Peptides against a protein of PDB entry 5A53. Designs and how they scored, part 216

Target 1, 230 residues: chain A of PDB entry 5A53
Amino acid sequence: LVENVKQALFIPGQSCNKNLHDIMVDLSALKKPDMKRFNRKNDIHPFEDMSPLEFFSEKNDCSLMVLMTSSKKRKNNMTFIRTFGYKIYDMIELMVADNFKLLSDFKKLTFTVGLKPMFTFQGAAFDTHPVYKQIKSLFLDFFRGESTDLQDVAGLQHVISMTIQGDFQDGEPLPNVLFRVYKLKSYKSDQGGKRLPRIELVEIGPRLDFKIGRIHTPSPDMVTEAHKKP

## One batch from the design tools (peptide; made by RFdiffusion4, then SolubleMPNN)

Design b2_p27_7_s1 (from b2_p27_7, 8 letters changed)
Fold by OpenDDE base, seed 4:
Structure b2_p27_7_s1 (fold): chain B 230 residues (1-230), chain A 27 residues (1-27)
Amino acid sequence: as target 1 above (230 residues)
Amino acid sequence: SSLEEAVQQLYHKLANGEEPEEPEPVK
């Protein structure tokens, strides 16, 4: 069964600034063609009332949403939302650090839109810590694209890398997640042996360092329903 | 780089028909 590609809706909040708008444009470009953007600012406070997001999920047929807001407490905040059956499944605030780079800051490389990226996750906490597990799951869902049965590795042009910025102990602030996007270059080794193709990575952007904010986790019942194989 | 090595290993797994251990997406 070819699973339907999850559609993303990018929503500028009332506090959306130019930097967040530019970040939204560049991040959403990686989700083409499976992306919608609102042109109008919307007054949405997802941790106070989720109902507007559920309404937008249903109305736009989007199971992924990104709300762009900025405040003194939560500067350059991207709230990532997933829905299941148009109900809020989970939410996470990811605040973009001021050191961000846009696609315009990198050498423009020609790339095909809509190709499935490779993912790399660096840091043990992506497999052990509940918040980083949610981040891993979210970004896989967000950018996985079409599940083609044919692993046409020749079509793999992009690498999305996510790295936890350093180690942490229990009770410490959660380290940032470093989001990086690379173009994959594969070179056939001319040496007549079964040598693995040489891989080169070229960063293409955007470059985002995410500070973790508030989270909403699904109820156990919603987890059970969302994991039911049809 | 360590990242290029990790990607090279992943690319080789994919080229060999090994599905990456991607966590099951929330369906």
Scores: peptide ipSAE 0.330, ipTM 0.813, DockQ to the pose 0.775
Fold by OpenDDE base, seed 1:
Order: C-alpha cells, then structure tokens, then sequence
Structure b2_p27_7_s1 (fold): chain B 230 residues (1-230), chain A 27 residues (1-27)
C-alpha cells in the first residue's frame, strides 16, 4: 500500500513577521508538492485552544501543520503539529535562532521536487531522550516523500541533517537542534578495488538552529490508535 | 564520524537494499 504522502499546512499566525514568512517559504519548498500555505494571518494559540488547528486539519485535509508566530518570549517560533483523524496528536515549539540562512544565502542548485530526502541524526539523545525522539519522529514523518519502491540511490538528491548542539545532563536546558539541508553529489571512486561511490555534500539551505519550546504529547490511547497498522 | 561519512554509510545501506529508517507509523 503506497501510503498517501502526508500533506502539510503552513499557517502564518497573527504575530508572523517577514523573517518567519521567508523561513516558512523556504522550509515549505522542501515539502513541495505536498504542502499548502495560508496567505492570511490567523489568530491561533495552540497551547490555549487546539480546536482551530483540528478544524484546519480537517478542512484542508492536512495531517501536518506549522504555525508561524513571534513574540518576545518565543521569537521566530515554528509550532509543528501532527494530527491523527484530524485530532491533535502532538505539538512542539521550535524557535529559529537569529543566525538563520535562507535559500537565497546559498548557491542556487537545481534539484528535483518531490524526491525523498535522506535523513541523518547526530546525537545519542535522538534515540534515548523523549523530546529528541519526538523531534526525530516529527521530521522523518514531515519530510517523508513518496515511498518509491525503487530505492534508486541515484535518485537521492537531498540530505536533511539534524544535530543536537552539544552534550547535556538531566535537568539542564535542552540543546538546540541544528537543521541543515545538503545536496548529495555522488562520484564513482575507484578506491581500493571496491567501486564505493564518493559522496560530497553541498549545503543548499535553509539553515535553521531550533531552540526547543513547549511540547504537547499524545495520550497513550492516541499513541496506540496511531500506531495500529490497518 | 563526519556528516559525510554518516551519509556515505547510509547511502551504502540503501544501495545494498536496506530500508531507510522509517518514522514510527503515526497515521
């Protein structure tokens, strides 16, 4: 069963600024063709009332949403939302640091739209810590393209890299997640009698350092229902 | 390992017919 690619809805909040709009445009370009963007600002406070997001999920047939808001407390905030059956499954606030780079800051490279990216996760906490496990799950789910049965590695053009910025101990503030996007270049290498392709990575953007904010986790019942294979 | 080494390892896994790490199926 080719699972239908999850559709993403990008929502500018009332406090959405030019920088967040530009980030939204560039990040949503990685989700083409499986994305919608609202042109109008919407007054949504997902940690106060989730019902407007459930309505938008159902109305737009989007199980992925990104709310773009900015305040003094939560500057350049991207709230990532997943729904199951148009009900809120999970939410996470990821605040973009001011050092961000747009696609325009990088050398324009041609790429095919809709190809499944490769993912790389750097940091043991992606496999052990609940918050980083949720981030890993979210980004894999969010940027999962069509499952082409032909894992033609020759078709792999993009690498999404997520890195935890440094080590941390229990009770310390969670390190930022460094989001990077690369174009994969493969070269035939005749090193050592095995034709192992040499890989080169070229950063293409956007470059985003995510500060972790508030989180909503699903109920155990919703986890059980969402993981049920049909 | 460098990011390039990690990607190279993943590319070799995929080239060998290993499935990429899939998200847990949140439907």
Amino acid sequence: as target 1 above (230 residues)
Amino acid sequence: SSLEEAVQQLYHKLANGEEPEEPEPVK
Scores: peptide ipSAE 0.341, ipTM 0.813, DockQ to the pose 0.720
Fold by OpenDDE base, seed 5:
Structure b2_p27_7_s1 (fold): chain B 230 residues (1-230), chain A 27 residues (1-27)
Amino acid sequence: as target 1 above (230 residues)
Amino acid sequence: SSLEEAVQQLYHKLANGEEPEEPEPVK
């Protein structure tokens, strides 16, 4: 079964500001063509009532959603939501730090729409810690693109890098996740042997440092249903 | 850079027919 590419819905909340709108535009550009955006602000509080998001998931046929909100306590907050059968599967608040960079802050490079990104995760906690496992799963799911069976590495033009900002112990505040996007340049090595192509990375943006906020995890029953192969 | 080395290694794995890490199927 070629799973259809998951569609993303970007929702400006009532408190959505210009910075969040600009971030939404740039991040959603990486999800083209599999992206919808609302032009109107919606008063949604997903940790109080999830039913409006379930309704939007079903109505728009989007299993991925991003709610853009900002408050004094949760500045530049991107709530990432996944649905299963149009029901909330998981949610995570990722607050963008003020040091963010937009695509306009980088050298304009040719961007091919619809190419599958390569992912890199830096930090052992992405494989061990439940929250960072959820973040890893979410971003892989969000930006996976088309499942091309063709491992044509020539089609890999973008790298999404996610890095945990430093070490932490149990009970400490969770470090930020550094989101970076690079253009991949592959060079044939002139030295006539089976030398692996030289890779160069050029940052293209956006650059986002995510502070982790509130999390909703699926019920064990919903995990079991979501992992059932048809 | 350490990132370019990591990406180079991953690029070679993919070129050699190793499947990329897939998200767990959340339908």
Scores: peptide ipSAE 0.354, ipTM 0.829, DockQ to the pose 0.729
Fold by OpenDDE base, seed 2:
Structure b2_p27_7_s1 (fold): chain B 230 residues (1-230), chain A 27 residues (1-27)
Amino acid sequence: as target 1 above (230 residues)
Amino acid sequence: SSLEEAVQQLYHKLANGEEPEEPEPVK
């Protein structure tokens, strides 16, 4: 079953600022063509009332949403939302640190729109810790793109790297997730043996350090329904 | 770099027909 590529909706909240708008533009460029953006600010508080997001999910046929808000407590906040059957499945607040870099801060490299990124997750907690497992699942789901034939590794143009910023113990604040995007360059070594292609990575942006905020997790029943193979 | 090495390994897995790590299917 070729799963349909999930569509993303980027929503400026009432408190959306220029920095969040610029971040939204750059991050959403990685989701083209499977992306919509609202030009108007919407007064949405997803942890108080989820119903406006469910309505937008259904109305726009988008199972992925990103709400852009900013406050003193939650500066540069990107709330990532997934829906299942247009109902809220999960939500996570990811606050962008002030050290962010835009695509304009990097050498403009052409990338083909719609190509599936390679993913790299750095940190054992992405496989063990429930919050980082949710982040891993979310970003894999968000940027999955078109299922290119697995054999066209030559078509892989970019790498999304997510790194947990340092070690942490139980009860400590969760480390930031470092979001990085690289252009993949593969060099065939002309030496006619099965020599592994040399890989070079060039950072292309955006560069985002995500502070983890509030989380909403699906009910066990919703997990069971969402994982049902047709 | 350690990242380039990790990406090289992943690239080789994919080139050898190993399925990429897919998100658990949240439909």
Scores: peptide ipSAE 0.343, ipTM 0.834, DockQ to the pose 0.720

Design b2_p27_7_s2 (from b2_p27_7, 10 letters changed)
Fold by OpenDDE base, seed 5:
Order: sequence, then structure tokens, then C-alpha cells
Structure b2_p27_7_s2 (fold): chain B 230 residues (1-230), chain A 27 residues (1-27)
Amino acid sequence: as target 1 above (230 residues)
Amino acid sequence: SELEKAVQELYAKLAAGEEPEEPELVK
């Protein structure tokens, strides 16, 4: 069974501002064509009541959601939500730092919509720390796209890079996650050997530094059900 | 850059038929 590409729903919250709207537009461009967005603000508080998000998941057939909110405590907050069977599986708040860059801040490069990105994760905590494991899982799931037979590496045009900003110890605040997007350029080496093509990366945006906020983790029962092979 | 090296290595693996890391199947 080719798993259908997961659809994403972008939801402006009541406190959504112009910056969050612009970020939403640019981030959602990477999820095209598998993206829906609401044009109206919705008063949703996912850590108080999850039922509106479950309703939107079912009604729009979207297993991925992003809620855009901003407050004094949680400025430029993107709440990423995943559902399983239209029930909340997990949630994470990722607050965009003020140093963000939009696609308009970079040289416009043509790219094909719908191509599967290559992912790179920098930081050991992505494989060891439960919060960063969730972030890794989320972004892999969110931008996986069509399972194109990656046998043709020539189809790889984008690199999504996620970096943990520095080392940390237990009990310290979790470092930010640096989100970067690059266009991949491959150059065939003229020398007749099967040399791997030279790779060049060009940043295309958006550039987002994520501060980690609140997290909701699935119940053990939901984990078991979500991992069941059909 | 270090990132370009990492991407080049990953590209090589993919070209060799290694499957990319898949998200945990949240179906």
C-alpha cells in the first residue's frame, strides 16, 4: 500500500499576525500540493481543548495541522499537530525567533513542486533525546511527500536541514532548532570515473529558528496502534 | 561546507540504493 501523502492544514489562530501569516505562506509552499489553509482566524487553544482540532482533521482529511498563534509568552508560535484516526497523536509548540527570513529575502530559484526533500539532522540529541526525536519524526513525516522511488537521485532538488543550536545538559533549557532549506545543485565530474557528483547548496528559505514550547505526547496505546502495520 | 559534505555523503548513500530514514509510521 503506497501510503497516501499526508495532507497538512494550516490554521490561523485568533492571535495570528502578519509575520506568522507570511511564515505560514512560505512554509506551506514547501508542502504543496498537499496543503490546505484557512483564510479565517479560529479561536483554538489546543492544550486546553483538542476537540476543535480533531474536528478539523476529520472534516478536511488532514493528519497534519499547524496552528499559528502569538502572545507575549509564546511569540510567533507554530503548534504542530499530528492525528491518528483523526484523534490527536502528538503536539509541539515551535516559536519562530525574530531573526527569521522569508522566501522573498533569498534569490528566487525555480524548483519543482511536490519533490521529496532530502533531510539532514545535526545534533546527537535528534537520536537520543525524546523531544528532539519527536521533532525529527514530525518534520520527516510533515515533508516526506510522495514516496518517489528515490532510485533517481536526480530528482532530489531540496535539502531541509535541522540543527540543534549548541550543546546542553540535563535540566538546562532546550536549545533552539535551526530550520534551513537549500536547493541542491549537482555537478557531474568530467573525469570519466564514477565520481559522485559535486554537491552545491544554495539557501532558498524560509530561515526559521525554532524555540521549543509545550509538548503533548501520545498514550502508549496510541503509539501501539499507530505503529501497527496494516 | 560541513553541511555540503554531509549532504554529499547522504546523496551517495541514496544513489547506492539506501533508503532514506523514514518517519516512524504515524498512520
Scores: peptide ipSAE 0.403, ipTM 0.873, DockQ to the pose 0.720; fails the geometry check
Fold by OpenDDE base, seed 1:
Structure b2_p27_7_s2 (fold): chain B 230 residues (1-230), chain A 27 residues (1-27)
Amino acid sequence: as target 1 above (230 residues)
Amino acid sequence: SELEKAVQELYAKLAAGEEPEEPELVK
C-alpha cells in the first residue's frame, strides 16, 4: 500500500510577522510538493478553539498543519498540528529562537524536491520522554515524503537532524530541540566493496532552535484508532 | 563528526536493506 503522502498546510496567524513568514517559506520548501500555504492571515487560537483547524484540515485535505504566530509570551511560535479523520490528534508549540538561519544564509546547493530525508535524533529522551517522543513522531510524520526504495541509498540527498540541547532532570524545563538540515554527499570508497562510503554533510538550512511550548495529546481512543492498520 | 558517524551507520543499515526503526506513525 503506497500510503498517500500527508499534505501540510502552513497558516499565518494574525500575529505572523516577516521573520515567521520567512521561516514558514523555508521550512515549507522542505515539504514540497506536499504543502499548501495560506497567503492571508487567519485569527486562530488552537489551544482555545480547535474547530477552525479541523475545518481547514477537512477543506484543504491536509492532515498536517503549522500555525505561525508571535506574541511577547510566545515569540516565533510554530504550532504543529496533526489531524486524524480531520479531527485534532495532537498539537505542539515550537518557538523558534532568535538565532535562526534561513536558506539564504547558507551556500545554495541544488537538490531534488520530494525525496525522503534521512532522519537522525540525538538524545535518549526522544525514545523515553513523552514530549520528545511526540516531537520525534511529528517530524517523522511531517517529512516522511514518498516511500523511496530503501535500497536506493543513492537517492538520499537530505539529512534532517534533531538534537536535544543538553541533559535535563525530572521537573526541569525541557531543553530546546535543535533542528538542522544537511545535504548528504556520499563518496564511493575506492578500496574494495566492504568499506562504508565516506559521507560528508553540508548544512543547507534552515537552522532552527525550538523551544517547547504547550502540548495537546490525543485521547487513548484516538491513539488506538489512528494506529489501526487497515 | 558524531553526526556523520550516525548518518554513516544509518546509511549502512539502509544499504544493507534494514528498515529504519520508525515509530508507529499516525495513519
Scores: peptide ipSAE 0.348, ipTM 0.846, DockQ to the pose 0.744
Fold by OpenDDE base, seed 2:
Structure b2_p27_7_s2 (fold): chain B 230 residues (1-230), chain A 27 residues (1-27)
Amino acid sequence: as target 1 above (230 residues)
Amino acid sequence: SELEKAVQELYAKLAAGEEPEEPELVK
């Protein structure tokens, strides 16, 4: 069963600013063609009332949503939402640090729209810590793209790298997640043998350092339903 | 770089026919 590519809806919140708009544009460019954006600001507070997001999920047929808000407490906040059956599955606030870089800050490279990115996760907590596991799951799900026949590794043009910024102990504030996007260049070794191509990475942006905010986790029942293979 | 090495290794696995890590959510 070729699973349908999940569609993403980017929603400017009432407090969406220019920086968030620019970030939204650049991040959403990586989700083309499977992306919609609202042009109007919407007054949505997902941790107070999730119903508007469920309505938007259903109305737009989008199981992925990103709400762009900014406040003194939650500056440059991207709330990532997933729905299952148009009901909220999970949510996570990821606040973009002020050191962000836009696509315009990098050398413009041509890329094919819709290609599946390669993912790299740096930090053991992506496999062990529930919050980082959710982040890993979210980004894998968000950017999975079309099920291309992965046998054509030559079609891999992008690498999304996510790195946990340093070590942490229990009870400490969760380190930021460093989001980086690279163009993959593969060089065939002239020696006609089974030698793996040399890989070169060129950062293409955006560059985002995510501070982790509030989280909503699914009920055990929703987890069970969402993991049911057809 | 270390990242390039990690990507090289992953690329090698994919080229060998290993499936990429898939999201847990199927639907």
Scores: peptide ipSAE 0.408, ipTM 0.876, DockQ to the pose 0.718
Fold by OpenDDE base, seed 3:
Structure b2_p27_7_s2 (fold): chain B 230 residues (1-230), chain A 27 residues (1-27)
Amino acid sequence: as target 1 above (230 residues)
Amino acid sequence: SELEKAVQELYAKLAAGEEPEEPELVK
């Protein structure tokens, strides 16, 4: 079953500023061609009323949404939303730290648009802790791209790396997630043995450190429906 | 780097025909 690539909608909120706009442009560039951006600010408060997001999901045929807002309490906040059947499935607030880097801060490299990235997750909590499991699921789903049957590893050009910033114990604040994007360079080893190619990673941006905010989790019924293979 | 080692290992798995981790959410 060739599943249709999930489309993403980037929405500037009423409090969207220049920094968030620039971050939105750069992050959305990684989702091309499967991305739409609104040019106008929208007054949306997803944790108060989800109905505007469900409306936008249906109207734009986008099952992925990112709302860009900023306040004193939630500075540079990217709310990631997924829908199932145009109903809210899950949401997570990821606040970008002030140390962010844009694509313009890195060496411009030519890359093919629409290639599926490799993902790397650093931290055991991505497999064990509910919040980090949701983050892992979200980013895998968000940047999956086209499912090609033949994983030609030679076509892999991008690596998205997500790292939990340090260890934490129960009851402690959740560490930030470090989002990094690299271009993959593979070099064939000249020695005729089955040696794995040498890999070099070149950071291409954006560089984002995400502070975790509020979360909405799906109902058990929605989980069951979303996991049903057609 | 440790990251390059992790990517190297992942690349090796993919080259060996292991399927990448897929999101659980189908639709």
Scores: peptide ipSAE 0.410, ipTM 0.875, DockQ to the pose 0.713

Design b2_p27_7_s3 (from b2_p27_7, 12 letters changed)
Fold by OpenDDE base, seed 2:
Structure b2_p27_7_s3 (fold): chain B 230 residues (1-230), chain A 27 residues (1-27)
Amino acid sequence: as target 1 above (230 residues)
Amino acid sequence: SELEKAVQEKFALLAAGEEPEEPEPVK
């Protein structure tokens, strides 16, 4: 079964500012064509009332949502939401640090819209720690795109890199997640043997350092339902 | 770079027809 590509809805919150708008535009460009954006600000507080998001999920047929808000406590906050059956599955606040770079800060490179990115995750916690596991799962779901034949590695144009910024112990503040996007260049080795193609990465942006905020996790029952193989 | 090495390795696996172990998507 070819799983349908998950559609994303980008929602400017009431407190959405220019920086968040620019970040939204650039990040959503990586989700084209499977992306919608609202042009109007919406007064949504997902950790107080999730019902407006469920309504938007259903109305727009989007199982992925990103709410753009900013406050003194939660500056440049991107709340990533997933739904299952148009019900909230999980949410995570990812606050963009002030050191962000937009696509305009990088050399413009041509890329094909809709190609599946390669993902790289740096940090053991992406496989062990519940929060980072959720982040990994979220970003994979968000950008997975069409199921391309794995053999078409020639179609891989982008690398999305996510790095946990340093080591941490239990009870310590969770390190930021460094989001980076690269253009993948592969060079065939001139020698006709099984030599692995040489890879070069060129950063294309956006560059986002995510501070982790509030999280909503699904019920065990929702987890079971959301992972049921038909 | 270390990132290029990691991507190179992953690219090699994909080219060999090995699926990266990724968590199952939320359906």
Scores: peptide ipSAE 0.385, ipTM 0.872, DockQ to the pose 0.783
Fold by OpenDDE base, seed 1:
Structure b2_p27_7_s3 (fold): chain B 230 residues (1-230), chain A 27 residues (1-27)
Amino acid sequence: as target 1 above (230 residues)
Amino acid sequence: SELEKAVQEKFALLAAGEEPEEPEPVK
C-alpha cells in the first residue's frame, strides 16, 4: 500500500511575527507540494483547547499541522501537531533559537521539489528517550514524501540531519535538537566497481536549533489504532 | 565529516536495497 503523502498545514498564530513567518516559509518549502499555509493569523492555544486544530485538520484534510507562535516564555515557538482520524495524536513545542538561518543565508542551489529526503539522526536518545523518539517519529512522518524506489539513490538530493546538542542525564533539561538541511552530491568514484560513490554535503538551510517545550502524548489506545496495519 | 560518514553508510545501505530501520509511521 503506497500510503498517501501526509499533508501539512502551517498556521500563523495570533503572535506570529516576521521571523516566524520567514521560518514558516522556508521550512514549508521543504514540504512542497504537500503543504498549505494560512495567510491569516488564528488565535489558537493548542495546550488549552485542541478543538480548533482538529477542526482545521478535518476541514483542510491535513494530518500534520505547525502552529507558529511567539511569547516571552515561548519565543519562536513551532508547535508540531499530528492527527489521526482528524483527532489530535500528539503535539510538541519546538522553539527556534535566535541563531537561526534562512534559505537566503545560504548559496541558492536548485533542487527538485517532492523528492524524499534522507534522514540522519545523531544521538542515542533518539532511539531510547521518549521525547526524542517522538521527535524522530514526527520529522520522519513530516518529511517522508513520496515512496521512492530504494534503488533510486540517484534521486536522493536532500539530507535532513537532526542532532541532539550534547549529552544529558536523567532529570537534566533536554538538549536542543539541531535541524540541518543539506544538498547531497554524489560522485562516481572512478576506482574499481566496489567503492561507494563519494558524497559531499552542502548546507542549504534553513538552520534551526530547536528548544523542546511542552508535549502532548497519545493514549495507548490511540497508539494502537494509529499503528494498525490495514 | 562524521555526518558525511553517516550519510555515506546510509547511502550504501540504500544502494544495496537495505531499508534503514525507521520507526513505523503514524497512519
Scores: peptide ipSAE 0.336, ipTM 0.855, DockQ to the pose 0.784
Fold by OpenDDE base, seed 5:
Structure b2_p27_7_s3 (fold): chain B 230 residues (1-230), chain A 27 residues (1-27)
Amino acid sequence: as target 1 above (230 residues)
Amino acid sequence: SELEKAVQEKFALLAAGEEPEEPEPVK
């Protein structure tokens, strides 16, 4: 079963500012053509009432949502939401640090829209820690695009890199996740041996450092249902 | 860079038809 490409809805919250709007535009460009965005601000408080998000999920046929809000406590906050059957599956707050870079801050490189990115995850916690496992799962779901059986590696133009910023111990604040996007250039080795193609990475943006905020996790029953093979 | 090496290794695996173990998508 080729799972249909998950559609994303970007929602400006009431407290959405220019910086968040610019970040939303640039991040959503990586999700084209499978992206919708609202032009109007919506007063949504997902950790108080999830029903407006479930309504938007169903009405727009989007299983991925991003709510853009900002406050003194939660500056430049991107709440990532997944739904299953138009019900909230999980949520995570990712606050963008002030050192962010937009696509305009990088060399304009042409890229093909809709190509599947390669992902790289740096940090053991992405495979062991429940919060970082959720982040890994979320970003894979968000950007993986079409599951094509034929991995045309020649078609890989983008690398999405996610790095945990340093080591941490139990009970310590969770380190930021460094989000980076690169253009992948592969060069055939002219030497007649089976040399692996030379890879060159060029950062294209956006550059986002995510501080982890509040999390909503699904019930065990919802996890089981969401992973059932038909 | 270390990142370019990691990407090169992953690219080689993909080119060989080895899919990286990724968590199953939420349906």
Scores: peptide ipSAE 0.389, ipTM 0.873, DockQ to the pose 0.808
Fold by OpenDDE base, seed 4:
Structure b2_p27_7_s3 (fold): chain B 230 residues (1-230), chain A 27 residues (1-27)
Amino acid sequence: as target 1 above (230 residues)
Amino acid sequence: SELEKAVQEKFALLAAGEEPEEPEPVK
């Protein structure tokens, strides 16, 4: 079953600024061609009323949404939303730290649009901690693209790396998630033996450090429905 | 780098036809 590629909608909120707009443009470039952007600001407060997002999900046939807002409390906030059946499945606020880098800050490399990225997750909490499990699931859903049965490894040109910034204990503030994008270069080993190809990574951007904010989790019933095999 | 090593290992698995265990997508 070729699962349909999830479509993303990027929504500038009323408080969207130039930096968030630039981040939105660069992050959404990684989701081409499966991405829409609104040009107008929308006054949406997803943790107060989710109904406008459900309406946009249905109207645009997008199961992924990103709301761009900024306030004193939640600076450079990207609210990532997933829907199931056009109903809110989950939400997470990821605030971009001021040290961000845009695609323009990196050497322009030619990239093929629509190639499936390789993912790397660094930090045990991505498999154990509920918040980081949600982040892992979200970013896989967001950027994984088409499930091709035969992963043509030769077609892997991008690596999306997500790293938990340091260790933490229960009750401590959750460490930031470091989002990095690399171009993958593979070199055939000249030695005629079964040596693994040499890999080189070149950072291409954007570079985003995400501070975790508010979270909405699905109901157990919605989790069960969203994972039902047809 | 450690990241390049991790990517190389994952690349080798993929080249061998082993899919990394990734969480099932929300449908």
Scores: peptide ipSAE 0.382, ipTM 0.870, DockQ to the pose 0.796

